# Peptides against a protein of PDB entry 5TUV, part 5

Target 1, 107 residues: chain A of PDB entry 5TUV
Amino acid sequence: KEVIDRLRYLKAEIEDLELKERELDQQKLWLQQSIKNVMDDSINNRFSYVTHEDICNCFNGDTLLAIQAPSGTQLEVPIPEMGQNGQKKYQINLKSHSGPIHVLLIN
Target 2, 107 residues: chain B of PDB entry 5TUV
Amino acid sequence: AQECQNLEVERQRRLERIKQKQSQLQELILQQIAFKNLVQRNRHAEQQASRPPPPNSVIHLPFIIVNTSKKTVIDCSISNDKFEYLFNFDNTFEIHDDIEVLKRMGM

## One batch from the design tools (peptide; made by RFdiffusion4, then SolubleMPNN)

Design b1_p8_5_s1 (from b1_p8_5, 5 letters changed)
Fold by OpenDDE base, seed 3:
Structure b1_p8_5_s1 (fold): chain B 107 residues (1-107), chain C 107 residues (1-107), chain A 8 residues (1-8)
Amino acid sequence: as target 1 above (107 residues)
Amino acid sequence: as target 2 above (107 residues)
Amino acid sequence: MIKIFIEK
């Protein structure tokens, strides 16, 4: 009897969890669309930037590169492997399909 | 019973997914708020200055930041149309998206 | 140091 009652309880809870998960999925979709609409607005786009000072304040003691690339640009970071000279190779590969990429040295 | 155990495993899996989705939703909300705050900050700043910033003095979204040691040697190969970039580092680096930068800025 | 090479 206890097992049967537990089974019934678990099944009911799982159904509730399924509903909750679907609700969260829907909320995510709507929020993503909202963010997109706000960012695509022409006025907001004009003011969608950070300054060099902003970046410098976020990072200390490093060489900083800012890479401006169109949305959808492919970013590849291969697993580090040994190079011909015996040093590990650390790489970033960028490929844009919709516009040029711009790189800035911040500091 | 085996059925009870199976349902308990399923329940736990669903709970974990829901937790992850809730976290992701919260992050999206913060992203939207951060973006709006950024736009407002910049609009106010330009109004006070009575002019927009110079084109090369700011970094427009979307962007990523690559940070590495000041001792790291970076080689970059760029295509003629600037659609493809290949970066080679002789040491480790970190990549941060614009969302993380806005967080660090306190937006 | 950063070295940039542009492919023509």
Scores: peptide ipSAE 0.056, ipTM 0.891, DockQ to the pose 0.038
Fold by OpenDDE base, seed 1:
Structure b1_p8_5_s1 (fold): chain B 107 residues (1-107), chain C 107 residues (1-107), chain A 8 residues (1-8)
Amino acid sequence: as target 1 above (107 residues)
Amino acid sequence: as target 2 above (107 residues)
Amino acid sequence: MIKIFIEK
């Protein structure tokens, strides 16, 4: 009887958890769409920028490159390989399909 | 007894997934708040200055930041239409997205 | 040091 009761309670709880998980999935989708709408708004888009000072304050003492690229731009960072001179190669490959890429030296 | 154990494992698995989804949802909320705060800041700043910032003084979203040592040599090959970029570094680098930058800015 | 090359 005790085991049967435990099984009943576990099954009921799992059912409740399934409902909760679906609720969270729906909330995520809604929020993602909301974020997209806010970012795509023409007025918000006009003010969607950071300054050089903003970036510099976030990082210390390094060379900083800012890369502006359209959404959907392909970013590839290959696994480092040994070069001909015995030096490892570190690479970034960018490919856009919808517009030009802009690169700025910040620091 | 075995069925009870199986259900308990399933319950725990679902609880962990729910916890992860709740955390992801919270991060999305913070992203939205950060973006709205950024827009509000910039809007207010431009109103006070009665002018927009110079074109080359700001970085528009979306963007990524690449940081590397001041000693790192960076070679960049750019296509004629600026749709394709190839960066070569002689040392390691880090990549940070705009979301992380906004977080570091305290938005 | 940054070197930029434009490829046609």
Scores: peptide ipSAE 0.054, ipTM 0.891, DockQ to the pose 0.037
Fold by OpenDDE base, seed 5:
Structure b1_p8_5_s1 (fold): chain B 107 residues (1-107), chain C 107 residues (1-107), chain A 8 residues (1-8)
Amino acid sequence: as target 1 above (107 residues)
Amino acid sequence: as target 2 above (107 residues)
Amino acid sequence: MIKIFIEK
């Protein structure tokens, strides 16, 4: 009897958790759409930028590349493999489907 | 008894997923706030300066930042239409998205 | 394809 009651309780709780999870999923979708709407707003878009100073302040004295790419651009970082000279190759592959990619060197 | 244990494991799994989704939702909220703060900052700055920043002095969202050592040699191959980029580094690098940059900026 | 070398 105790085991049966526990089983019933657990099943009911799992159903409640499923409902909660679906609720969170819907909230996430709504928020994502909200973010998109805010970013796509003409006024917000006009001011949606950072400065070179902003970037430099975020990182210590390294070489910095800023890559501006359209939304949906694919970014691939292959597993490093040995090159012809015996040195590991570190690569980034970018592929855009909606527009050109722009690269800036941040000094 | 075994079925009860299985359901308890399932319950725990669902609880962890819910926790993760809640965390992700919070992050999205913070992202939206950060973006709004960025827009507000830039709008105010341009109002004070009575002019927009020079085109090449800012990085418009969306973007990513690649940082690597000053000694790293970077080779970039670009397609004719600039839709595809292949970066080769002779050393390790880090990639940061615009969201992380905004976080580092304290937005 | 164009190759660009960047160093700093």
Scores: peptide ipSAE 0.057, ipTM 0.893, DockQ to the pose 0.042
Fold by OpenDDE base, seed 4:
Structure b1_p8_5_s1 (fold): chain B 107 residues (1-107), chain C 107 residues (1-107), chain A 8 residues (1-8)
Amino acid sequence: as target 1 above (107 residues)
Amino acid sequence: as target 2 above (107 residues)
Amino acid sequence: MIKIFIEK
């Protein structure tokens, strides 16, 4: 009887959790669409930028490259391989399909 | 019973998924807030300055930041249409998206 | 293809 009661309880709880999970999934979808709408708004887009100072303050002391690429741009970072001179090669490959990529040297 | 154990495992799995989804939802909310705060900041700044920032003085979203040591030598090959970029580094680097930058900015 | 060298 105790096992049966536990089974009933667990089944009911799982059902409630299923409902909660579906609710979260729906909320995520709506929020993602909301973010997209806000970012795609022409007025917001005009002000959707950071300054060089903003970037420098986030990453002090390093050489910084800012890469502006359209959505959907492919970014590939191959596993470092040994070069012919015995030095590891570190590489970034970028491929855009919808527009040019712009690169800025910040510092 | 075995069925009870199976349901308890399933319950725990669902609880973990829900927790993860809640965390992801919170991140999306923070992203939207950060973006709105960025737009508001920039609008206010431009209103006070009574002019937009000079061209090429700002970095528009979306973007990524590549940071590496100032000692790192960077070689870049660019296609004629600027749709393809190949970066070669003689040392390690880090990549950060615009979302992380906004977080570091305190947006 | 254009090659750009960024020196330290």
Scores: peptide ipSAE 0.043, ipTM 0.891, DockQ to the pose 0.039

Design b1_p8_5_s2 (from b1_p8_5, 5 letters changed)
Fold by OpenDDE base, seed 1:
Structure b1_p8_5_s2 (fold): chain B 107 residues (1-107), chain C 107 residues (1-107), chain A 8 residues (1-8)
Amino acid sequence: as target 1 above (107 residues)
Amino acid sequence: as target 2 above (107 residues)
Amino acid sequence: MIKIKVEK
């Protein structure tokens, strides 16, 4: 009947959507691997940088710190807590396990 | 019937997930394009100058940008091996990753 | 441990 036909239609459509979702998942994995390969290429890696001017053009009027750290570096931003002087503490904790961290002050 | 309604809800949920995954995939594509454009720009620039940029004039990926007010006092503690950094701010700050910077650069 | 103060 009409209800049965509707049920059959919906089930078929959901099945198609399941296939589509899996397709997108596979595409995501493929693209992620592609990006990784491109970034890890020695030639590309040599030219994977921005200038101070680039950063200054993106931001203005404030103090800018550029933190260059190896992939996998642990970044922690604790929840602000009240300090001993009655002022909230804002912190960034960085821990690298694969190489040194470099910090630049951008004017 | 009730079963039809349940399947229609499920159908809609799946459609929304697919839409989200499509958007995420698009972002990854844009990231890859931005990176390739960055590499191409730098490679061309160095060829024109016939020299690489000075080491301290560029920021190599991966990096993050910390943005805070000019009035913010920043204290930094660094380990001897430069593997650990502790930043203390007396006011709020913003963190931006390299992907966002590339977007702002128009890459 | 090295302490650096950023004033800019």
Scores: peptide ipSAE 0.104, ipTM 0.888, DockQ to the pose 0.039
Fold by OpenDDE base, seed 5:
Structure b1_p8_5_s2 (fold): chain B 107 residues (1-107), chain C 107 residues (1-107), chain A 8 residues (1-8)
Amino acid sequence: as target 1 above (107 residues)
Amino acid sequence: as target 2 above (107 residues)
Amino acid sequence: MIKIKVEK
């Protein structure tokens, strides 16, 4: 009887958790759409940028590449492998489907 | 019973997923706030300057930042339409999205 | 495809 009662309780709790998870999923979807709407606004879009100084302040004295790519651009970072010269190759592959990609060198 | 134990494991699994989703929602909220703060900052700055920044002096969202050592050699192959980029590095690099940059900026 | 070397 105790085991049966525990099983019944657990099943009911799991069902409640499923409902909670669905609620969170809906909230996420709504929030994502909200963010999209805010970013797509013409005024917000006009001012949706950072400066070179902003970037430089975020990172120390490294070589910095800023890559501007349309939303949905495919980003691939292959697992480093040995190259023909015996050196590990580190790669980034970008493929856009909706527009050109722009790269800026930041000092 | 084994069934009871299995359900308890499942319950815990669902609880962890819910926790993760709650955290993700918090991050989305912060992203939206950061974006709004960025827009407000830039709008105010341009109003004070009475002009927009030069086109090549800013990085428009969405973007990513790639940082690597100043000693790293970077080769880039670009398609004729600039839709595809292949980067080759002779050393390790880090990649950061615009969301992380905004966080580092304190937005 | 065009090869470009990034200058630092």
Scores: peptide ipSAE 0.115, ipTM 0.891, DockQ to the pose 0.041
Fold by OpenDDE base, seed 2:
Structure b1_p8_5_s2 (fold): chain B 107 residues (1-107), chain C 107 residues (1-107), chain A 8 residues (1-8)
Amino acid sequence: as target 1 above (107 residues)
Amino acid sequence: as target 2 above (107 residues)
Amino acid sequence: MIKIKVEK
């Protein structure tokens, strides 16, 4: 009796958890769409930028490349491999389909 | 008894997934808040200055930041339409997205 | 394609 009762309890709880997980999935989708809508708003888009100073304050001591890439831009970072000269190759490949990419160098 | 143990393992697995999804949802909320705060900041700043910032002084979202040592040599090949970029580094680099930048800015 | 060397 005790084992049977425990099994029934666990099955019921798992079913409740399944419902909760689906609820969270729907909330995620809704929130993602909400974020997209906010960012796509014309007024918000006009002011959706950071300054050179903002970037410099976030990072120090290194060479920084700020790459403004339109939404949907493909970013590829190949696994580093040895080059023909015995030097490892570190690469970034960017391909945009919706507009030009802009690069700003920050020292 | 074995079935009970299997269901307990399944329950725990689902609980962990739910916890992770809840955390991800919270992060999305924070992202939206950060973006709204950014927009508000920039609107106020431009109102006070009575002018928009110079075009080359700001980085519009979406963007990424690439940071590497100042000693790193960077080669970049750009297509004529600026839709394709190929970066080559002679040493390691890090990539940070705009979301991380907003976090570091305290938005 | 244009090749650019980034010094600093």
Scores: peptide ipSAE 0.114, ipTM 0.888, DockQ to the pose 0.040; fails the geometry check
Fold by OpenDDE base, seed 4:
Structure b1_p8_5_s2 (fold): chain B 107 residues (1-107), chain C 107 residues (1-107), chain A 8 residues (1-8)
Amino acid sequence: as target 1 above (107 residues)
Amino acid sequence: as target 2 above (107 residues)
Amino acid sequence: MIKIKVEK
């Protein structure tokens, strides 16, 4: 009896969870589209920027590179391998398909 | 029974997945809020200054920030069309997306 | 391809 009751409870709960998950999936999709619409708005796009000061305030006194690339740009960071001189290689490979990439040095 | 155990595992799996989706949804909400706050800040700033910032003084979204030591030597190879970039570092680096930057800015 | 050394 206890097992049967537990089975019924679990099945009912799983069904409820399935509904909840679908709801979340729909909300995510809607929100993603909403964000895209907001960002693609001409007025918002005009003001969608940060300053050098903003960046410097977010990080310590390290060398900072700001890379502006179109959405969908391929970013590749290979696993560090030993170089010819015995030094590990640290690399970033960027490949854009829709537009040029712009790099700024932030001091 | 084995069926109860299977359903309990399934329930737990779904609960964790739902929790993850809820977290992701919250992050999306925060992203949208941060973006709107950024736009509002910049609009207000430009209104007060009565001019837009110089084009090379700001970093337009989307962007990526690469952070490395000041001692790090960076070599960059750029394709003729600027669609492909190869960065070589002699030391470790960090990559941060614009979303993280906005968070650090308190947007 | 152009090679640029970033100095900091």
Scores: peptide ipSAE 0.109, ipTM 0.889, DockQ to the pose 0.039; fails the geometry check

Design b1_p8_5_s3 (from b1_p8_5, 6 letters changed)
Fold by OpenDDE base, seed 5:
Formats: C-alpha cells, structure tokens, sequence
Structure b1_p8_5_s3 (fold): chain B 107 residues (1-107), chain C 107 residues (1-107), chain A 8 residues (1-8)
C-alpha cells in the first residue's frame, strides 16, 4: 500500500513537472522573439555596436580578430588533428548563407 | 520498490532540466538588458559627439571575437563572395561571442 | 602574423 501510494505520488509530481517545463519552454520562445524584435528595430540596430576600445578592455593584449557575420552563420571548430608537419591544426570554419563576412583586426 | 526508484531518478532529472531552463531564461533576460544598455550608451555618445563613429572604428552585432597569442600565425582563406572563411592557427585560440563581450563590458 | 588568401 505504501509503495503504491508512493508510485501514484511520483507519477503525479512528474506530470506537474512536465507542465512546468512546457511553461518554461514557451517563456523562452517568447523572450527569444522579444530579443529578436528589439535587435531588429531600426533605431536599436543603428546603435548595436561595440568599439575597438570596448574589445581591448575585455581581453589581454593578444591578437584579436573581430568577425562580423550575418545571423545564422555557421561556426565550426574541428577537433585539433596532427598536420603534415606534425603540429596540431587549430581551425575555424565559417559559412554564411545570407551575406558576406567581415573580419577586423583589433590592435 | 525498483519502480519507485526509477521514478525518483526521473523526477530528479526533470527537476534538473527545469533548473537549467530557469537559468537559461535568466541569461536571456540579462542579454536583453545588456543590449538595451549598449544601445543607450551608444546613442548618448553619438549625441554628445554630434556625429556617428567612423565606420571602421566599430564592430556591429552580431560578431565573435577570436583571441590568440601574438605569436600565433593565422592563415585565412576567403571565398570569392566572402561567404566562407577558413582560419588556420598554429596554436590554440579562444572564441567569444558578442554576448560574452557585453558581459565583460559590464553592460 | 596573419596571412590572408582570397579564393577565386
């Protein structure tokens, strides 16, 4: 009897959790759409940028590349493999489907 | 008894997913706030300067930052239409998205 | 050092 009652309780709780999870999923979708709308606004889009100074302040004095790519651009970082010279290859592959990619060197 | 244990494991799994989704939702909210703050900052700055920044002095969203040592040799192959970029590094690198940059900026 | 190659 105790085991049966526990089973019923757990099943009911799991159903409640499923409802909660679906609610969170909907909230996420709504917020994502909200963010998109804000970013796509003409005024916001005009001012949606950072400066070279901003970037330099965020990172150490290493080589910094800023890659501007359209939304939806595919970014791939293959697992490092040994090259022909015996050195590991570190690679970044970018593929845009909607526009050109622009790269800036930040000094 | 075994069925109870299985359901308890499932319950815990769902609870963890919900927790993760709640955290992700909070991050999205922070992202939106950061973006709005960025726009406000830039708008105010341009008003004070009475001009927009030079086009090559700013990095428009969306973007990513690649950080690597100054000693790193970077080979970049670019397609004719600039839709595809292939980067080869002779050493390790770090990638940071615009969201992380805004966080580091304190937006 | 950065080397850029444009593929035609």
Amino acid sequence: as target 1 above (107 residues)
Amino acid sequence: as target 2 above (107 residues)
Amino acid sequence: MIKIYVEE
Scores: peptide ipSAE 0.299, ipTM 0.895, DockQ to the pose 0.040
Fold by OpenDDE base, seed 2:
Order: sequence, then C-alpha cells, then structure tokens
Structure b1_p8_5_s3 (fold): chain B 107 residues (1-107), chain C 107 residues (1-107), chain A 8 residues (1-8)
Amino acid sequence: as target 1 above (107 residues)
Amino acid sequence: as target 2 above (107 residues)
Amino acid sequence: MIKIYVEE
C-alpha cells in the first residue's frame, strides 16, 4: 500500500515537472525573440556599440582583435591539429552571408 | 520497489534540468538589461558631446574579441568582399563574445 | 605580429 501510494505520488510529480519544463522552454523562446526585437530596433541599433577604451578595460597584456561580424556569420574553430611542420594549427574561420566583416586591432 | 527508485532518479534529473533552465532564463534577462544599459550610456554620452563618436573608434554589436599573446603570429586571409576571413595563429587564443564583454564592463 | 593577406 505504501509503495503504491509513493509510486502514484512520484508519477504525478514528474508530470507536473514536465509541464514546468515546457513552460520554461516557451519562456526562453519568448525572451530570445524579445532580445532580438530590442537589438533590431532602429534607435537601439544606432547606439549598440562599445569603445576601444571599453575593450582595453576588459582585457590586459595581450593582442586583441575586435571582429565585428553581421548576425548569422558562421564561426568555425577547428580542433587544433599538428601541422606538417610539427606546429599545431590554431585557426578561426569566418564566413558572412549578409555583409562584410570588420576587424580592428586593439592595443 | 525498483520502480520507485527509478522514478526518484527521474524526478531528480528533471529537477536539475529545470534548475538549469531557470538559471539560463535569468542570464538572458541580464543580457537584455546589459544591452539596454549600454544603449542608454551611449545615448547620454553622445548628447553631452553633441556628436557621435568617430566610426573607427567604436565596435558595433554583434562582435567577438580574440585575444592572444603579443608574441603570437597571426596570419589573416581576407576575401576581396570581406565576407570571408581565415585566421591562423602559431599559438593558443581565446574568444570572447559581446555578451561577456558587456558583463566585464559591468553593464 | 599580424600578417594580412587580401585575396583577389
């Protein structure tokens, strides 16, 4: 009797959790769309930038490349492999489909 | 019973997933807030300066930051239309998205 | 050091 009651309770709880998870999934989709709408707004888009100073304050001591790539740009970072000369390959491949990519050197 | 134990494990698994999704939603909210704060900052700054910043002095979203040692040699091949970039590094590098930058900026 | 190559 106790085992049967426990099973019934657990099954009911799991069903409630399934509903909660689906609710969270929908909220995520809604929020992502909201963020996109805010960023695509004409006025917001005009002011959606950071300065060189902003970047320099976030990072120190390295060579910094700022790569402005349009939304939807493909970014590929292959797993490092040993080259023919015995040197590991560290690569970044970028492919845009909606506009040019702009690169700035930050020192 | 074995079935009871199995359901207990399943319940715990679902609870953890829900917790993770709740955390992810909170992060998305913070991202949107950070973006709005960025826009507000820039609007205020341009109003005070009575002009927009020079085009090459700012980095428009979306962007990524690549940082590597100053000793790292970077080879970059660029298509004539600037739609494709191929970077080769002789050492390791790090990539940071605009979301992380905004976090580091305290937005 | 950064080397840039532009494709034609």
Scores: peptide ipSAE 0.310, ipTM 0.892, DockQ to the pose 0.037
Fold by OpenDDE base, seed 4:
Structure b1_p8_5_s3 (fold): chain B 107 residues (1-107), chain C 107 residues (1-107), chain A 8 residues (1-8)
Amino acid sequence: as target 1 above (107 residues)
Amino acid sequence: as target 2 above (107 residues)
Amino acid sequence: MIKIYVEE
């Protein structure tokens, strides 16, 4: 009887959790669409930028490259491999399909 | 009973998944808030300056930041149409997306 | 040091 009661309780709880998960899934979808709409708005798009100062305040001491690429641009960072000279190769590959990529040297 | 144990495992799995989804949802909310705050900041700044910033003085979203040591040698190969970029570094680097930058900015 | 190469 105790096991049966526990089973019933667990099944009911799992059902409630299923409902909660579906609710979260829907909320995520709506929020993603909301973010997209906000970012695609012409007025918001006009002001969707950061300054060089903003970036410099976030990072100190290093060489900083800002890469502006359209949505959907492919970013590939291969696992570092040993070069012919015995030095590890560190690489970034970018491929855009919808527009040019722009690179800025920040510092 | 074995069935009870199975359901308890399932319950725990669902609870963890829900927790992860809740965290992801919170991150999306923060992204939207950060973006709205960024737009508001920039609109206010331009209103005070009575002009937009120079085109090359800002970094428009979406973007990524690559940071590496100032001693790092960077070779960049660019296609004629600027749709393809190949970066070679002689040392390690870090990549940060615009979302992380906005977080660091306190947006 | 940054070196830029444009591919033909």
Scores: peptide ipSAE 0.291, ipTM 0.893, DockQ to the pose 0.037
Fold by OpenDDE base, seed 1:
Structure b1_p8_5_s3 (fold): chain B 107 residues (1-107), chain C 107 residues (1-107), chain A 8 residues (1-8)
Amino acid sequence: as target 1 above (107 residues)
Amino acid sequence: as target 2 above (107 residues)
Amino acid sequence: MIKIYVEE
């Protein structure tokens, strides 16, 4: 009887958790759409930028490149391979399909 | 007894997933807040200056930041239409998205 | 050091 009661309790709790998980999934979708709408707004888009100073304050004195690319741009970072000269190759490949890519040297 | 144990494992698995989803939702909320704060900052700054910033002085979203040593040699091949970029580094680099930058800015 | 090449 005790085991049966425990089983009943666990099944009921799992059912409640399933409902909670679905609720969170819906909230995530709603919030993602909300963020998209906010970012796509013409006024917000006009002011959606950072300055060189902003970037410099976030990082130390290394070489910093800012890459502006349209949404949907393909970014590929291949696994480093040994080059012909015995040096590992570190690469970034960018491919845009909707507009030009712009690169800025920050520091 | 075995069924009870199986359900307890299932319950724990679901609880962990829910916790992860709650954390992800919180991150999305923070992203939205950060973006709104960025827009407000820039809007206020331009109002005070009575002019927009120079085109080459800002980085518009979306963007990524590439961070590498000052000693790193970077070779960049660009297509004529600027739709394709190939970067070659002779050393390691780091990539940071705009979301992370906004977080570091304290937005 | 950064070297930029434009491909036609």
Scores: peptide ipSAE 0.288, ipTM 0.892, DockQ to the pose 0.037

Design b1_p8_5_s4 (from b1_p8_5, 6 letters changed)
Fold by OpenDDE base, seed 3:
Structure b1_p8_5_s4 (fold): chain B 107 residues (1-107), chain C 107 residues (1-107), chain A 8 residues (1-8)
Amino acid sequence: as target 1 above (107 residues)
Amino acid sequence: as target 2 above (107 residues)
Amino acid sequence: MIKIFIEN
């Protein structure tokens, strides 16, 4: 009887969890659309930028590259491999399909 | 007994997914707030200055930041149309999206 | 040091 009661309890809990998961999925979808609408607004877009100072304050003592690329730009970071001279190669590959990519040296 | 164990595994799986989705939702909310704060900051700054920032003095969203040691040698190959970029680093690097930058800025 | 090469 204890096992049967446990089974009944678990089934009921799983059903509740399924409902909760669907609720979260819907909330995520709505929020994503909301964010998109705000970011796509022409007025907001004009002010959607950071300064060089902003970036420098976020990172200290490093070489910083800012890469501005259109949405949908493909970014690939291959697994590091040994080069011909025995040095590991670290790479970034960028491919845009909708516009040019701009790279800025911040410091 | 076996059925009970199977349901407990399923229950745990669903609980973990729900936890992940809750975390993702919280991050999306923070992203939206950060973006709105950024826009408001910049709008106010331009109003006070009575002019927009000079071209190429700011980094518009979306962007990514690549940071590496100042000792790192970076080779970059760019296509004529600037649609393709190949970066080679002789040492490790980090990539940060604009969302993370806004978080570091305290937005 | 950063070196930039433009493909012809």
Scores: peptide ipSAE 0.040, ipTM 0.888, DockQ to the pose 0.038
Fold by OpenDDE base, seed 1:
Structure b1_p8_5_s4 (fold): chain B 107 residues (1-107), chain C 107 residues (1-107), chain A 8 residues (1-8)
Amino acid sequence: as target 1 above (107 residues)
Amino acid sequence: as target 2 above (107 residues)
Amino acid sequence: MIKIFIEN
């Protein structure tokens, strides 16, 4: 009887958790769409920028490159390999299919 | 007894997934807030200055930041249409997305 | 190899 009662309880709880998980999934989808709408708004887009100072304040003492590229641009970072001179090669490959890529040196 | 144990494992698995989804949802909320705060800041700044920022003084979203030592040598090859970029570094680098930058800015 | 697509 005790085991049967425990089983019944667990099954009911799992059912409730399934409902909760579906609720969270729906909330995530809604929020993602909301974010997209806000970012795609023409007025918001006009003010969707950071300054060079903003970037510099986030990173100290280094060389900073800002890369602006269309959505869907592919960024590839190959596994570092040894070069001919015995130095490891560190690479970034960018490929866009929908527009030009813009790169800025920040400091 | 075995069925009870199986259900308890299932229960725990679902609880952990729910926890993860809740965390992801919170991150999305923070992203939206950060973006809105950025837009508001910039709008206010331009209103006070009565002018937009100078060209090439700002970085529009979306963007990524590449961070490397000032001693790092960077070679770049660019396609004619600027659809493809190949970067070579003689040392390690870090990549940061705009979301992380906004976080570092305290948005 | 790490592949990332720029989103948004």
Scores: peptide ipSAE 0.044, ipTM 0.888, DockQ to the pose 0.146
Fold by OpenDDE base, seed 4:
Structure b1_p8_5_s4 (fold): chain B 107 residues (1-107), chain C 107 residues (1-107), chain A 8 residues (1-8)
Amino acid sequence: as target 1 above (107 residues)
Amino acid sequence: as target 2 above (107 residues)
Amino acid sequence: MIKIFIEN
């Protein structure tokens, strides 16, 4: 009897959790669309930028590359391999399918 | 008893998944807020300056930041159409998206 | 290999 009651309780709780999960999924979808709409707005797009100072303040003392690329651009970072000189090779591969990539050296 | 255990496992799985989704949702909310704050900041700044920032003085979203030591040697190969980039580093680097940058900026 | 896509 206790087991049966526990089973009923668990099933009911799982059902409630299913509802909660669906709610979260819907909220995520709506929020994603909202973000997209806000970012795609022409007025917002004009002001959607950071300054060199902003970036420098975030990463003091480093060499900084800013990469601007179209959505869907693929960035690949291969696992570092030993080079011919015994040095590890660190690489970044960028591939765009929809437009040119722009790279800025900040520092 | 076994059924009860199975349901308890399922319950726990769903709870963890919901927790993860809640966290993801919060991140999206923060992203939207950060973006709105960025736009507002820039709009206000331009209004005060009575002019937009000079071309090429700002980095428009979306972007990625690559940071490495100032001692790092960076080689770059670019395709003719600028659709493909190959970066070679003689040392380690870090990659940060615009979302992380906005977070670091306190947006 | 780490693959990252620029989405937004």
Scores: peptide ipSAE 0.043, ipTM 0.889, DockQ to the pose 0.148
Fold by OpenDDE base, seed 5:
Structure b1_p8_5_s4 (fold): chain B 107 residues (1-107), chain C 107 residues (1-107), chain A 8 residues (1-8)
Amino acid sequence: as target 1 above (107 residues)
Amino acid sequence: as target 2 above (107 residues)
Amino acid sequence: MIKIFIEN
């Protein structure tokens, strides 16, 4: 009887958790749409930028590449492989489907 | 007894997923706030300066930052339409999205 | 050092 009651309780709790998870999923979707709407606003879009100084202040004085790409651009970082010279090859592959990609060097 | 244990494991798994989703939701909220703060900052700055920033002096969202040593050699291959980029590095690099940059900026 | 190549 005790085991049966525990099973029933656990099953009911799991169902409640499923409902909670679905609620969170819905909230996430709405929030994502909200963010998109805010970012797509013409006025906000005009002011949606950072300066070179902003970037430099965020990182040490290394080589910094700023890559501006349309939303949905695919970024791939393959597993490093040995190059012809015996050195590991590190790569980034970018592919856009909606517009050109722009690269800026930040010093 | 075994079924009870299995359900308890399932329960715990769901609880962890819910926790993760709650955290993700909070991060999205912070991202939205950061974006709004960025827009507000830039709008105010342009109002004070009575002019927009010079062309190519700012980086519009969305973007990513690639950080690597100053000694790193970077080879970049670009398609004619600039839709595809291939970067080759002779050393390690780091990639940071605009969200992380905004966080580092304290937005 | 950055090298840029344009692919046709």
Scores: peptide ipSAE 0.038, ipTM 0.891, DockQ to the pose 0.041

